# Designs tried in a protein design run: peptides against a protein of PDB entry 4ASU. Part 41

Target 1, 270 residues: chain A of PDB entry 4ASU
Amino acid sequence: ATLKDITRRLKSIKNIQKITKSMKMVAAAKYARAERELKPARVYGVGSLALYEKADIKTPEDKKKHLIIGVSSDRGLCGAIHSSVAKQMKSEAANLAAAGKEVKIIGVGDKIRSILHRTHSDQFLVTFKEVGRRPPTFGDASVIALELLNSGYEFDEGSIIFNRFRSVISYKTEEKPIFSLDTISSAESMSIYDDIDADVLRNYQEYSLANIIYYSLKESTTSEQSARMTAMDNASKNASEMIDKLTLTFNRTRQAVITKELIEIISGAA
Target 2, 83 residues: chain B of PDB entry 4ASU
Amino acid sequence: FTFASPTQVFFNSANVRQVDVPTQTGAFGILAAHVPTLQVLRPGLVVVHAEDGTTSKYFVSSGSVTVNADSSVQLLAEEAVTL

## One batch from the design tools (peptide; aimed at target 1 S142 E206, target 2 P43)

Design b2_p18_5_s3 (made by RFdiffusion4, then SolubleMPNN; from b2_p18_5, 14 letters changed)
Fold by OpenDDE base, seed 5:
Structure b2_p18_5_s3 (fold): chain B 270 residues (1-270), chain C 83 residues (1-83), chain A 18 residues (1-18)
Amino acid sequence: as target 1 above (270 residues)
Amino acid sequence: as target 2 above (83 residues)
Amino acid sequence: LEERIKEAEELLEKFLKL
């Protein structure tokens, strides 16, 4: 490589390092906010899931329609965040198919579609885009919930798959159940709630779905921003190491060029 | 007893004496060992009676309330403010 | 600013795949 080539590469990597450092700082700011907003969101979301855990809602085995909701975002450069969700979605879809279930998929965030479209295009109902630019609101979750409920796909049971935040260095991809109104209404364990008006139950389910989606978005966002911080930090370190290596190469190459020129002068070789 | 909005937690697994909630079918009081029920909130006043005799008032917009068989209660409001 | 961020992200993706 010529000195010019090395210099050009050095300049490029230095620019990349500046970008990665900047992105790290942006991710850090978003993470700090997301973590703060996750605290109440977790209580809220876990509270909404409490019914399903306590009522032990079971879907009859003869019911075949299963919905998988994968929760992520549109934005890359966050390590294994998207691939982790997609991997679990694939695993769940395969297990359900092996059990003779019909599987449909909803992607929250364009990255899910990007990963799964080639292999699961026929199973996708809808993909929600424009996720991850702004912190998710309850309004956003409500829109997703309403669109899902109005999609015309009459699922019996479903799974919402998202990254749960553990710490700045750890997340876990988790699955939570979702149930259709019919499944909830027909569940034997719901008999203790039998005096519930059908309209009340429908409205309750709409809130529950919105609540769970909101919770999943908050967990996902916090996990994503944390992972992005780490990814950008690693990228910045890798860029630094490459800069150091190229700088050494530049210096060695420069010395070699100078030595060659001196030899040519001394030897009289034109 | 858990009472939260998406953005704020008011009670988290707390023991309370009674919670008065505004539902679409009317207001009712949740006492200890209340029968399991699911309700949807209407805009209105939530009153929490603590075991120590203190009373707290909140305004809620909408949401849900769950009373479970184990006497746990989840009051989940879309919006809530302390009064 | 959003366009610049997008361009930077694309450049980074290319760099990290390399």
Scores: peptide ipSAE 0.025, ipTM 0.878, DockQ to the pose 0.015
OpenDDE base, seeds 1, 2, 3, 4: peptide ipSAE 0.024, 0.009, 0.024, 0.024; ipTM 0.870, 0.832, 0.867, 0.875

Design b2_p18_5_s4 (made by RFdiffusion4, then SolubleMPNN; from b2_p18_5, 16 letters changed)
Fold by OpenDDE base, seed 5:
Structure b2_p18_5_s4 (fold): chain B 270 residues (1-270), chain C 83 residues (1-83), chain A 18 residues (1-18)
Amino acid sequence: as target 1 above (270 residues)
Amino acid sequence: as target 2 above (83 residues)
Amino acid sequence: LEERIKRNEELLKKFLSL
């Protein structure tokens, strides 16, 4: 490579490093906010899921319709965040299909659709876009819940798949159950709950759906920002190493050029 | 007893004596070992009676309350404020 | 749920005014 080529590459990588450092800082700020907002959201969301855990709601085997909600975002450059969710969605869809279930998919965030469109396009009910520009609100979750409820798709059981935040360096893709009103109403384990009005139960389930979606969005957002921060840090370090290597190459090449020029001058071959 | 909104936690797995909740079907008090039930909240006052005899009042916009067989209670409000 | 959302929005405005 010529000195000019090396210089061009150095300039390019230095610019990339600047961008990745900036993106790291932005991700760090978003992460700090997301983590703060996740604390109450987790208590709230786990509280909403408590019924399903405590009641041990079972879907009869003859019920075949299953909904998968994949929760992610529209934004890239966050490591394996999207691929992890998509991978688990694929695995779950395959397992359900092997069990003779009908599977439909809802994607929260355009990245899910981008990954799964080629293989699962016919299974998608809806994809929610414009996810990840701002922190998710309960209103956002409610809109998603309403759209699902109004979709006309009758499911018996569902799965919401999202990245649960563990720490600044760790997330885990998890699955939580979603049940239809019919499934919960028909569940034998629900018989212990005293005099539950059908309208009350409907309202309860609609609210619960929004709660679970909200929780998943908060977990996903926190995980994403953390992963992005880490990814940008790694990119910045890799850029630094490459800059160092190229700088050494530049210096060696420059010395060789100077030496050659001196020899040409001394030899009179100029 | 857990009482939370999407943005704030008021109680997290706490032991309380009684919780009064405004439900769509009517206000009722949740005591220790209350029978399992599900209710939806109407706008109104939540009153939490702690074991130490302290009473805390909250206004809630809407939400749900769940009493499980294990006596765990989840009070979830979309919006809640301390009074 | 839609009705609840609307109600909550109205109540939120009241909360912010207190």
Scores: peptide ipSAE 0.092, ipTM 0.920, DockQ to the pose 0.123
OpenDDE base, seeds 1, 2, 3, 4: peptide ipSAE 0.021, 0.007, 0.015, 0.022; ipTM 0.864, 0.853, 0.858, 0.869

Design b2_p18_6 (made by RFdiffusion4)
Pose (drawn by RFdiffusion4):
Structure b2_p18_6 (pose): chain A 181 residues (1-270 with 5 gaps), chain B 83 residues (1-83), chain P 18 residues (1-18)
Amino acid sequence: ATLKDITRRLKSIKNIQKITKSMKMVAAAKYARAERELKPARVYGVGLIIGVSSDRGLCGAIHSSVAIIGVGDKIRSILTFKEVGRRPPTFGDASVIALELSIIFNRFRSVISYKTEYSLANIIYYSLKESTTSEQSARMTAMDNASKNASEMIDKLTLTFNRTRQAVITKELIEIISGAA
Amino acid sequence: as target 2 above (83 residues)
Amino acid sequence: AEEAAEEFREAIEELAAE
């Protein structure tokens, strides 16, 4: 309730809002990179339960939608392939998955809407390239919604700060008048 | 005729005369009228004879060539670079 | 990553030889 507590909390939530807004544009830039590389990947990959995701969270209902194997550390987290989503998926990554060894992944449509031999590694590559394009755009919206929630929280606290600031001024003033009187 | 690597796409549904291809057993030159077959590649060159008579030379490390029941061929390699 | 791609390439060649 003290001004010091409110000023500390404002700076704390502002830090979260700046970071979540900073990841909205990052997901927007990385999604643009992912879609630019999805066009040649879709024309390349055309011709057992495999779950395709990533280690990196903060992407909304992507890991929860997809319901030994399992690519993406967050899919084993419910009940394996690790270290994906930090860097764009290469064909070599899809090759290692095929080397260690009917498939579930998120297909890219737009920014809002989604759906859940040598040839076998091409399907894994097709899923990896589709998945990260899906993972990034979903994260673009997840951090956009978080930036909205943190901004609404700052507005509520600013009104509290103005009430407390007025209450401190009047209290100090009363202590002066009474001390005089 | 479709030729693509994971990185870039060279030909998108040609519309081409013939394509020389490296295969595990020697080499195969795929004409417009060729038997439906499924083949696997080896380290070798790919020569693309364009419809206007011109030539295109690329290199292939590995992959697969697929010629369907119709006049359609899809050639895909892990890496294809020039030169 | 390049070594794993060579091992996968050799495995495909062994399957095609069979």

Design b2_p18_6_s1 (made by RFdiffusion4, then SolubleMPNN; from b2_p18_6, 9 letters changed)
Fold by OpenDDE base, seed 5:
Structure b2_p18_6_s1 (fold): chain B 270 residues (1-270), chain C 83 residues (1-83), chain A 18 residues (1-18)
Amino acid sequence: as target 1 above (270 residues)
Amino acid sequence: as target 2 above (83 residues)
Amino acid sequence: MEEALKKFQEKLAELAAK
């Protein structure tokens, strides 16, 4: 490589490093906010899931329609955040299909669609785009919940798959159940609950779904921002190492060029 | 007793004497050993009676309230403010 | 939900005005 080539490459990598450092700082700020907002969201979401855990709601085996909701975002450069969700979605879809279930998929965030479109295009009901530019709100979750409920797909049970935040360096892809109104209303375990008006139960389910989606979005966002921060830090470090290596190469090449020119002058070959 | 909105936690697994909630079917009081039930909140006042006799008031928009067989209660409001 | 939110905001405004 010529000195000019090395210099050009150095300049390019330095620019990339500046970008990755900037992205790291942005991700760090978003992470700090997301983590703060996750605290109440987790209490809220876990509270909503408490019914399903305590009531031990079971879907009858003869029920065939299963919905998988994958929660992620539109934005890349966050390590394995999207692929982890997609991997679990694929696994779950395969297991359900093997059990004779009909599987439909909803993607929250365009990245899920991008990963699964080729293999699961026929199973997709809807993909929600424009996810991850702003922190998710309860309003966003409500829109998703409403669209799901109005989709005309009469699922019996479902699974929401998302990355649960553990720490700044760790997340875990998890699955939580979603139940249809019919499944909840027909569950034997619900018999201990006082007579619930059908309209009340429908409204309750709508809130429950929105709550769970909201929770999943908050967990996902926090995990994503943390992972992005880490990924950008790693990219910045890798760029730094490459800059150091190229700088050494530049210095060696420069010395070699100088030596060659001196030899040519001395030998009269110039 | 857990009482939260998406953005704020008011009570987290706390012991309380009574919670008065506004539901679509009417306001009712949740006491110890209340029968399991599911209700939907209407905009209105939530009153929490603590064991020490203190009373806290909140205004809520909509949401859900769950009373479980284990006497756990989840009051989940879409929006809530302290009064 | 949207209607409930609107009603909430209206009632909140009424309470704040008192």
Scores: peptide ipSAE 0.049, ipTM 0.861, DockQ to the pose 0.057
OpenDDE base, seeds 1, 2, 3, 4: peptide ipSAE 0.036, 0.024, 0.026, 0.039; ipTM 0.852, 0.859, 0.866, 0.855

Design b2_p18_6_s2 (made by RFdiffusion4, then SolubleMPNN; from b2_p18_6, 9 letters changed)
Fold by OpenDDE base, seed 5:
Structure b2_p18_6_s2 (fold): chain B 270 residues (1-270), chain C 83 residues (1-83), chain A 18 residues (1-18)
Amino acid sequence: as target 1 above (270 residues)
Amino acid sequence: as target 2 above (83 residues)
Amino acid sequence: MEEALKRFQEKIAEQAAA
């Protein structure tokens, strides 16, 4: 490589490093906010899931329609965030299919669709785009919940798959159950609850779904921002190492060029 | 007793004497050993009676309340403010 | 810009694997 080529490459990598550092800072700010907002969201979401855990709602085995909701975002450069969710979605879909279940998929975030479209296109009901530019709100979750409920797909049970935040350096892909109104209303374990009006139960289920989706979005967002921050930090470090290597190469090449020129001058071959 | 909105936690697994909630079917008080039930909140006042005799008032917009067999209660409001 | 960053990351990963 010529000195000019090395210089150009150095300049390019230095610019990339500046960008990755900037992105790291942005991700850090978003992470800090997300983590703060996750605290109440977790209490809220876990509270909503408490019924399903305590009531031990079971779906009859003869019920065949299963919905998988994968929660991620549209934004890349966040490590294995999207692939982790997609991997678990694939695994769950395969297991359910092997059990004779009909599986449909909803993707929250375009990245899920991007990963699964080739292999699971026929199973996709809807993909929600424009996820991840702003922090998710309860309104966003409600929109998703409403669209799901109005999709016309009469699922019996479902799974919501998302990355649960553990720490700044760790997340875990989790699965939580989603139940249809019919499944909840027909569950034997619900008999201990006082007579519930059908309209009340419907509304309750709508809130429950929105709550769980909201929770999953908050967990996902926090995990994503943390992962992005780490990814950008790693990219910045890698760029730094490459700059150092190229700088050494530049110096060596420069010396070689000078030496060659001197030899040509001395030999009269110039 | 857990009382939260998406953005704020008011009570987290706390012991309380009584919680008065506004539901679509009417307002009712949740006492110790209340029968399991599911209700939907209407806009109105939530009153939490602490064991020490203090009372706290909140306005809620909508949401759900769950009373479980184990006497755990989840009051989940879409929006809630302290009054 | 994001595409350029992605390409850069891929290139770095390829170099690290090599």
Scores: peptide ipSAE 0.028, ipTM 0.888, DockQ to the pose 0.011
OpenDDE base, seeds 1, 2, 3, 4: peptide ipSAE 0.008, 0.008, 0.025, 0.026; ipTM 0.820, 0.826, 0.881, 0.878

Design b2_p18_6_s3 (made by RFdiffusion4, then SolubleMPNN; from b2_p18_6, 11 letters changed)
Fold by OpenDDE base, seed 5:
Structure b2_p18_6_s3 (fold): chain B 270 residues (1-270), chain C 83 residues (1-83), chain A 18 residues (1-18)
Amino acid sequence: as target 1 above (270 residues)
Amino acid sequence: as target 2 above (83 residues)
Amino acid sequence: MEEARKQFQELLAQRAAA
């Protein structure tokens, strides 16, 4: 490589390093906010899930319609965040299909669709876009919940798959159950709950679904920002190592050019 | 007793004496060993009576309240403010 | 939900004006 080529490459990599460092700082700021907002959201979401755990709601085996909601975002450069969710979605879909269930998929965030479009396009009901540009709000979750409930797809049971935040260096892809109104209303365990008006139960389910979606979005966002911060840090380190290598190459090449010129002068071949 | 909004936690697995909630079917008081029920909140006042005799008031928008068989209560409001 | 939110905001506004 000529000195000019090496210099051009060095400049390019230095620019990449600047970009990745800037992105790391942005991700760090978003992570710090997301972690703070996750604390109440986790209490809120876990509180909503408590009914399903305590009531031990079971879906009859003869019911075949299952909904999978994958939660991620539209934004890349966050390591294995999206692929982890997609992998678990694929595994769950395959297991359900093997059990003779009909599976439909909802993607929260465009990246789910991007990964699964080729293999699971016929199973997608809807994909929610513009996720991850701003922190998710309860309003956003409510819109998703309402659209799901109004989709006309009559599922019996569902699962929401998302990345649960553990620490800045750790997340876990988890699954939580979602139940249809009919499944909840028909559950034997619900008999202990006094005369619940059908309208009340419907409204309750709307809130429950919105609550769970909101919780999943907050967990996902926090996990994503932490993973992005790590990914950008790794990219910055890799760029630094490449800069060092190219700088050494540049110095060696420069010395070789100088030596060649000196030899030409001494030999009188110039 | 758990009382939270999406953005704020007011009570987390706390023991309380009584919680008065505004529901779509009417306001009712949740006492110890209340029968299991599911209710939907209407905009109104929540009053929490603590075991120490302190009373706290909150204004809530909408949401859900769950009374479980184990006497645990989840009050989940979309929006809530301390009064 | 939307109607309840609207009612809540209206009630908050009324209380703040009072």
Scores: peptide ipSAE 0.107, ipTM 0.914, DockQ to the pose 0.055
OpenDDE base, seeds 1, 2, 3, 4: peptide ipSAE 0.036, 0.036, 0.047, 0.095; ipTM 0.897, 0.896, 0.895, 0.913

Design b2_p18_6_s4 (made by RFdiffusion4, then SolubleMPNN; from b2_p18_6, 9 letters changed)
Fold by OpenDDE base, seed 1:
Structure b2_p18_6_s4 (fold): chain B 270 residues (1-270), chain C 83 residues (1-83), chain A 18 residues (1-18)
Amino acid sequence: as target 1 above (270 residues)
Amino acid sequence: as target 2 above (83 residues)
Amino acid sequence: MEEAMEQFQKKLAELAAQ
């Protein structure tokens, strides 16, 4: 490589490093906000799931319609955030299909669709776009919940798959159950709940779904921003190492050129 | 007893004497060992009676309340404010 | 949900004006 080529590459990598450093700072700011907003959201979301855990709601085996909701975003450069969710969705879909279940998929965030479109296009009901530009609100979750409930797909059970935030350096892809109104109403364990009006139960399920979606979005967002911050930090470090290596190569190449020129002068070959 | 909105936690696994909730079917008081029930909140007043006799008041929009067999209660409001 | 939120906001405004 000529000195000119090395210099050009150095300039390019230095520019990339500036971009990745800037993106790291932006991700860090968004992460700090997301983590603060996750604290109440987690209490709220876990509270919404408490019924299903305590009532031990089970779907009858004869029920065939299963819904998978994958929660992610539209935004890249966040490590394995999208691929982890998509991988679990694929695994779940395959297992359910092998069990003779009908599987439909909802993607929250365009990245899920981008990964699964080729293999699962026929199973997608809807994909929600414009996820991850701003922090998710309960209003956003409510819109998703209502659109799902109004989709006309009468699922028996479902699962919501998302990345749960553990720490700045750790997330885990998790699954939470979603149950249809009919599944809840017919569950033997629900018999202990006194005189539940059908309209009340319907409304309760609408809130439950919105709550779970909101919770999943908050967990996903926090995980994503943390992962992006880490990815941008790693990219910045890798760029730094490459700059150092190229700088050494530049210096060595420059010395070799000077030495060659001196030899040519001394030898009279000039 | 857990009482939260999406953005704020008021009570997290706390012990309380009584919680009065506004539901679509009517207001009711949740006492210790209340029978399991599911209800939907209407806009209205929530009153939390602590074991020490302290009473706290909240205004809530909508949401859900769950009373479980283990006497745990989840009050989940879409919006809530302290009064 | 939307109707309940509108009612909430209205009542909240009424309480704040008190």
Scores: peptide ipSAE 0.062, ipTM 0.855, DockQ to the pose 0.055
OpenDDE base, seeds 2, 3, 4, 5: peptide ipSAE 0.009, 0.016, 0.054, 0.049; ipTM 0.835, 0.838, 0.865, 0.875

Design b2_p18_7 (made by RFdiffusion4)
Pose (drawn by RFdiffusion4):
Structure b2_p18_7 (pose): chain A 181 residues (1-270 with 5 gaps), chain B 83 residues (1-83), chain P 18 residues (1-18)
Amino acid sequence: ATLKDITRRLKSIKNIQKITKSMKMVAAAKYARAERELKPARVYGVGLIIGVSSDRGLCGAIHSSVAIIGVGDKIRSILTFKEVGRRPPTFGDASVIALELSIIFNRFRSVISYKTEYSLANIIYYSLKESTTSEQSARMTAMDNASKNASEMIDKLTLTFNRTRQAVITKELIEIISGAA
Amino acid sequence: as target 2 above (83 residues)
Amino acid sequence: AAARKEAVKAALERAAAA
C-alpha cells in the first residue's frame, strides 16, 4: 500500500510488459524466416506415434494440443528428443531422428488458424519445418496477449498510485496544521 | 520434373526434355517416356537437358528419383551445389 | 534389402555429419 511498494511493483510489471512485447516482434521475425523456408520444404516432402514440438515454451496451446520417440522436450513433460526450437530445424536433425529408430504435428495455415528408407526422414523434416512455423506464430499471439494483460495491470496500479499519492499529501498536511494549531 | 534440395528448389514441375541421373547401379537418363520406377541415388552429376536444347549441370550427393505412372518425375537430393 | 538399409544409413550419416 505504500508508495514505495507501488513504485516497485510498477517497475516490476513494466519489465514483464517490455519483455513480452520484445518477444512479439521476435516471434514475428522468426516466423517470417520460418515461412520463407517452408515454401521449398513443402515441395520437398510429399512422398507408431510421433509427437513434434520443442523445448521452448511460451507459445500458447501448441504443446497441449499435441496428444523412445517424441521430438521436443515439452511433449515428454506430460508423462526422447531434446534441444529443438532454439535454432531452426535442419535436415541433419531430421536425419538423427531417423537414425536412432502415424505422425502428429501442427500444420501452418496463417497467423491465427492451425490444425493438429530415405522417404521416412523426409516426413520428419516436413513435420519439423511445419512445426516451428506453427510454434513461432502462436508465440507471436501468446506474448501479444501477455503484453495486453500486463498493460491492463499497469493501468490498475497507476490508479492506485494516484490515490496513494493524494492520500500521503493530505496526511502530511494534516500533521502540520494540527501541530500548528 | 521437380528437382529440390532441403535448401533450394531448382525445377518446379517441368516441362523438360531429359535428365541424366546418378543411380546406385551406374546411371539413368530419364526421357519424357520412361517406365514407372523408384530409384535411390549415389554421388554423381545431374545433367538437365532443357526444352530449348540448352544444358544445366548440378551435383548430387544422395537422395531419390521417383517417376510415376504418368509423365512426371520428382528428383530430390540432400545437397545440390554449383559447382 | 539389407544392402539398401546400409546405403540409406550411410547417406543419413553423411547428412548428419554435414

Design b2_p18_7_s1 (made by RFdiffusion4, then SolubleMPNN; from b2_p18_7 with R4L K5R K9R A18R)
Fold by OpenDDE base, seed 2:
Structure b2_p18_7_s1 (fold): chain B 270 residues (1-270), chain C 83 residues (1-83), chain A 18 residues (1-18)
Amino acid sequence: as target 1 above (270 residues)
Amino acid sequence: as target 2 above (83 residues)
Amino acid sequence: AAALREAVRAALERAAAR
C-alpha cells in the first residue's frame, strides 16, 4: 500500500471512530433514561402477569390458533437484539406448527418484518413501524393492544417475545403468554375468581394486554439501548486498534520510502 | 400488596391491613385473606391501611385490581397520584 | 441519517471481517 492509501484509510477509520463514539454517547443517554423508566414498568408489568402465573391458565388442545408477537424496534446497530427475538419467534412458530397449530405473527418494529418477511410473510398479520425513535409510552402500548383486538383474528392463545433487560452487558430473550378472553373465561382455574362479570373480565383482559405490551416495550428498549452502547463501544475500540496498526504501518512504510530514496541518491540511479 | 402505575411504584410486595379501591360496582375493601377476585377500577380514591395504623390516600384513574388465592394483591392504575 | 447508519454498519462489518 502507498503512503497515500494508508493515509486515506487512517482518515476514514478515524472518522468512523468519531461517529461510533458519538453514537455510544447517544445510546448511553437513552439507556440511562430507559433504565430509570424500566424500574416502575417492570413492577407494573410483572404485576399484570401475576394472574397468569398464579391461575395456571390452560388452553385446550383442540384450540389451534396461536399468535406470536415479536417485540423489537426499527433501529439497527444494536448487536443481536433483533436476531435474538426473530430466532425465538422462528423456534416457537416451528414448534407450534409441529403441534398442528395455526400461527400468526405480529411484528412490533420494522426489523422483525425485515428478518422474517422471506420465510414467514404469509403468517404476518401486521407490523407496527416507527418503534424506537422515542421511549415507548403506555399510550403506544394501548394503540398496539387496540389494533390487535380490532384485527379480527380470533386467537386462542399467544406468545409475546421480547428481550428482557438483565444488566448493561446482558439481556435475555423471554416469552410471556397472552390469552384470549374466551380462553380465560373458560379456564377451570379461573373458577376461584367468583362473581366476575363478563364485561369486567373483558375490560380487565384488554387492560392486561396493554400492560404486557407496555412492559415488553420497556424491557426491549432498555435492552436495545444497552446493546447499542456496547456495540458502539466495541466498534470504537476496534477502530482504535486499527488506527494504531495502520499508524505503525505508515511509519514503517515512510521509513522504507526514505531509505529507498537515500539509496537511489547514493547510487546515482536518480 | 403491589400498587403501581406504568411510571411509578407505590407499594411493592408490601404487607397491608386493608386496601379500599374504587370499582365500577362500588367501593371495594380488600382485607387480609380476601377471596380471589378481579375488578376494574373507576376513577376515584384508593386508601391503603398499613399494619401500623397509618393510612395513605391516592387518586387513581382506570385500571385493575387482582386478589389471588395466595392473598397477593396487584393494584394497577393507568395513572395514580398521592393525595 | 439512514445513509450514515448504513455507511457506519458497512464500515463496522468491513472492520470486523478484517
Scores: peptide ipSAE 0.023, ipTM 0.872, DockQ to the pose 0.013
OpenDDE base, seeds 1, 3, 4, 5: peptide ipSAE 0.021, 0.025, 0.023, 0.020; ipTM 0.868, 0.862, 0.870, 0.871; seeds 3, 5 fail the geometry check

Design b2_p18_7_s2 (made by RFdiffusion4, then SolubleMPNN; from b2_p18_7, 6 letters changed)
Fold by OpenDDE base, seed 2:
Structure b2_p18_7_s2 (fold): chain B 270 residues (1-270), chain C 83 residues (1-83), chain A 18 residues (1-18)
Amino acid sequence: as target 1 above (270 residues)
Amino acid sequence: as target 2 above (83 residues)
Amino acid sequence: SAALQEAVRAALQRAAAR
């Protein structure tokens, strides 16, 4: 490589490093906010899921319609965030299909659709776009819940798949159950909850759906921002190492050129 | 007893004496070892009676309350403010 | 639900204000 080629490459990588450092700082700011907003959201969301954990709601085996909701975002450059959710969605869909269930998919965020479009296009009901530009609100979750309820798709059981935040360097893809009103109303374990009006149960379940979606969005957002911060940090480190290597190569090449020129002068071959 | 909104936690796995909640069917008092139930909240006053005799008041916009068989209670409000 | 309806209404109002 000529000195000019090395210099051009060095300039390019230095520019990339500046971009990745800037993106890291932006991701760090968004992460700090997301983590702060996740604390109450987790208590709230876990509280909403407590009924399903305690009541041990069972779906009858003759019920065949299963809904999978995958939660991610529209934004890239966050490592394995989207692929992890998509992988678990594929695994769950395959397991359910093997059990003779009909599977439909909802994608929260455009990246899920991008990954699953070729293999699962016929199973998609809807994809929610414009996810991840702003921190998710309970209103955003409520809009998603309402659209699902108004879709007319009658599922028996569902699964919401999202990345749960563990730490700045760790997330885990998890699944939580979603039950239809019919499934929860017919569950034998719900018999201990006496004097529940059908309208009360419907309203409760609709609100619970919004709660679970909100919780999933908050976990996903925090996980995504932490993963993006880590990815940009790694990219910046890799760029730094490449800059160091290229700088050494430049210095060696420069010395070799000077030596060659001196030899040519001394030999009279110039 | 857990009482939270999407943005704020008021109680997290706390022991309380009594919680009064505004339900669509009327005022509902949750005592220790109350029977399992599900209710939806109407806009109104939540009153939490602590074991030490202190009383805290909150206004809620809407939400749900769950009393489980294990005596755990989840009060989930869309919006809640301390009074 | 009343909670869901109120949350959606609030979300729509915020969207219209932008």
Scores: peptide ipSAE 0.324, ipTM 0.941, DockQ to the pose 0.150
OpenDDE base, seeds 1, 3, 4, 5: peptide ipSAE 0.075, 0.024, 0.025, 0.023; ipTM 0.923, 0.861, 0.865, 0.829

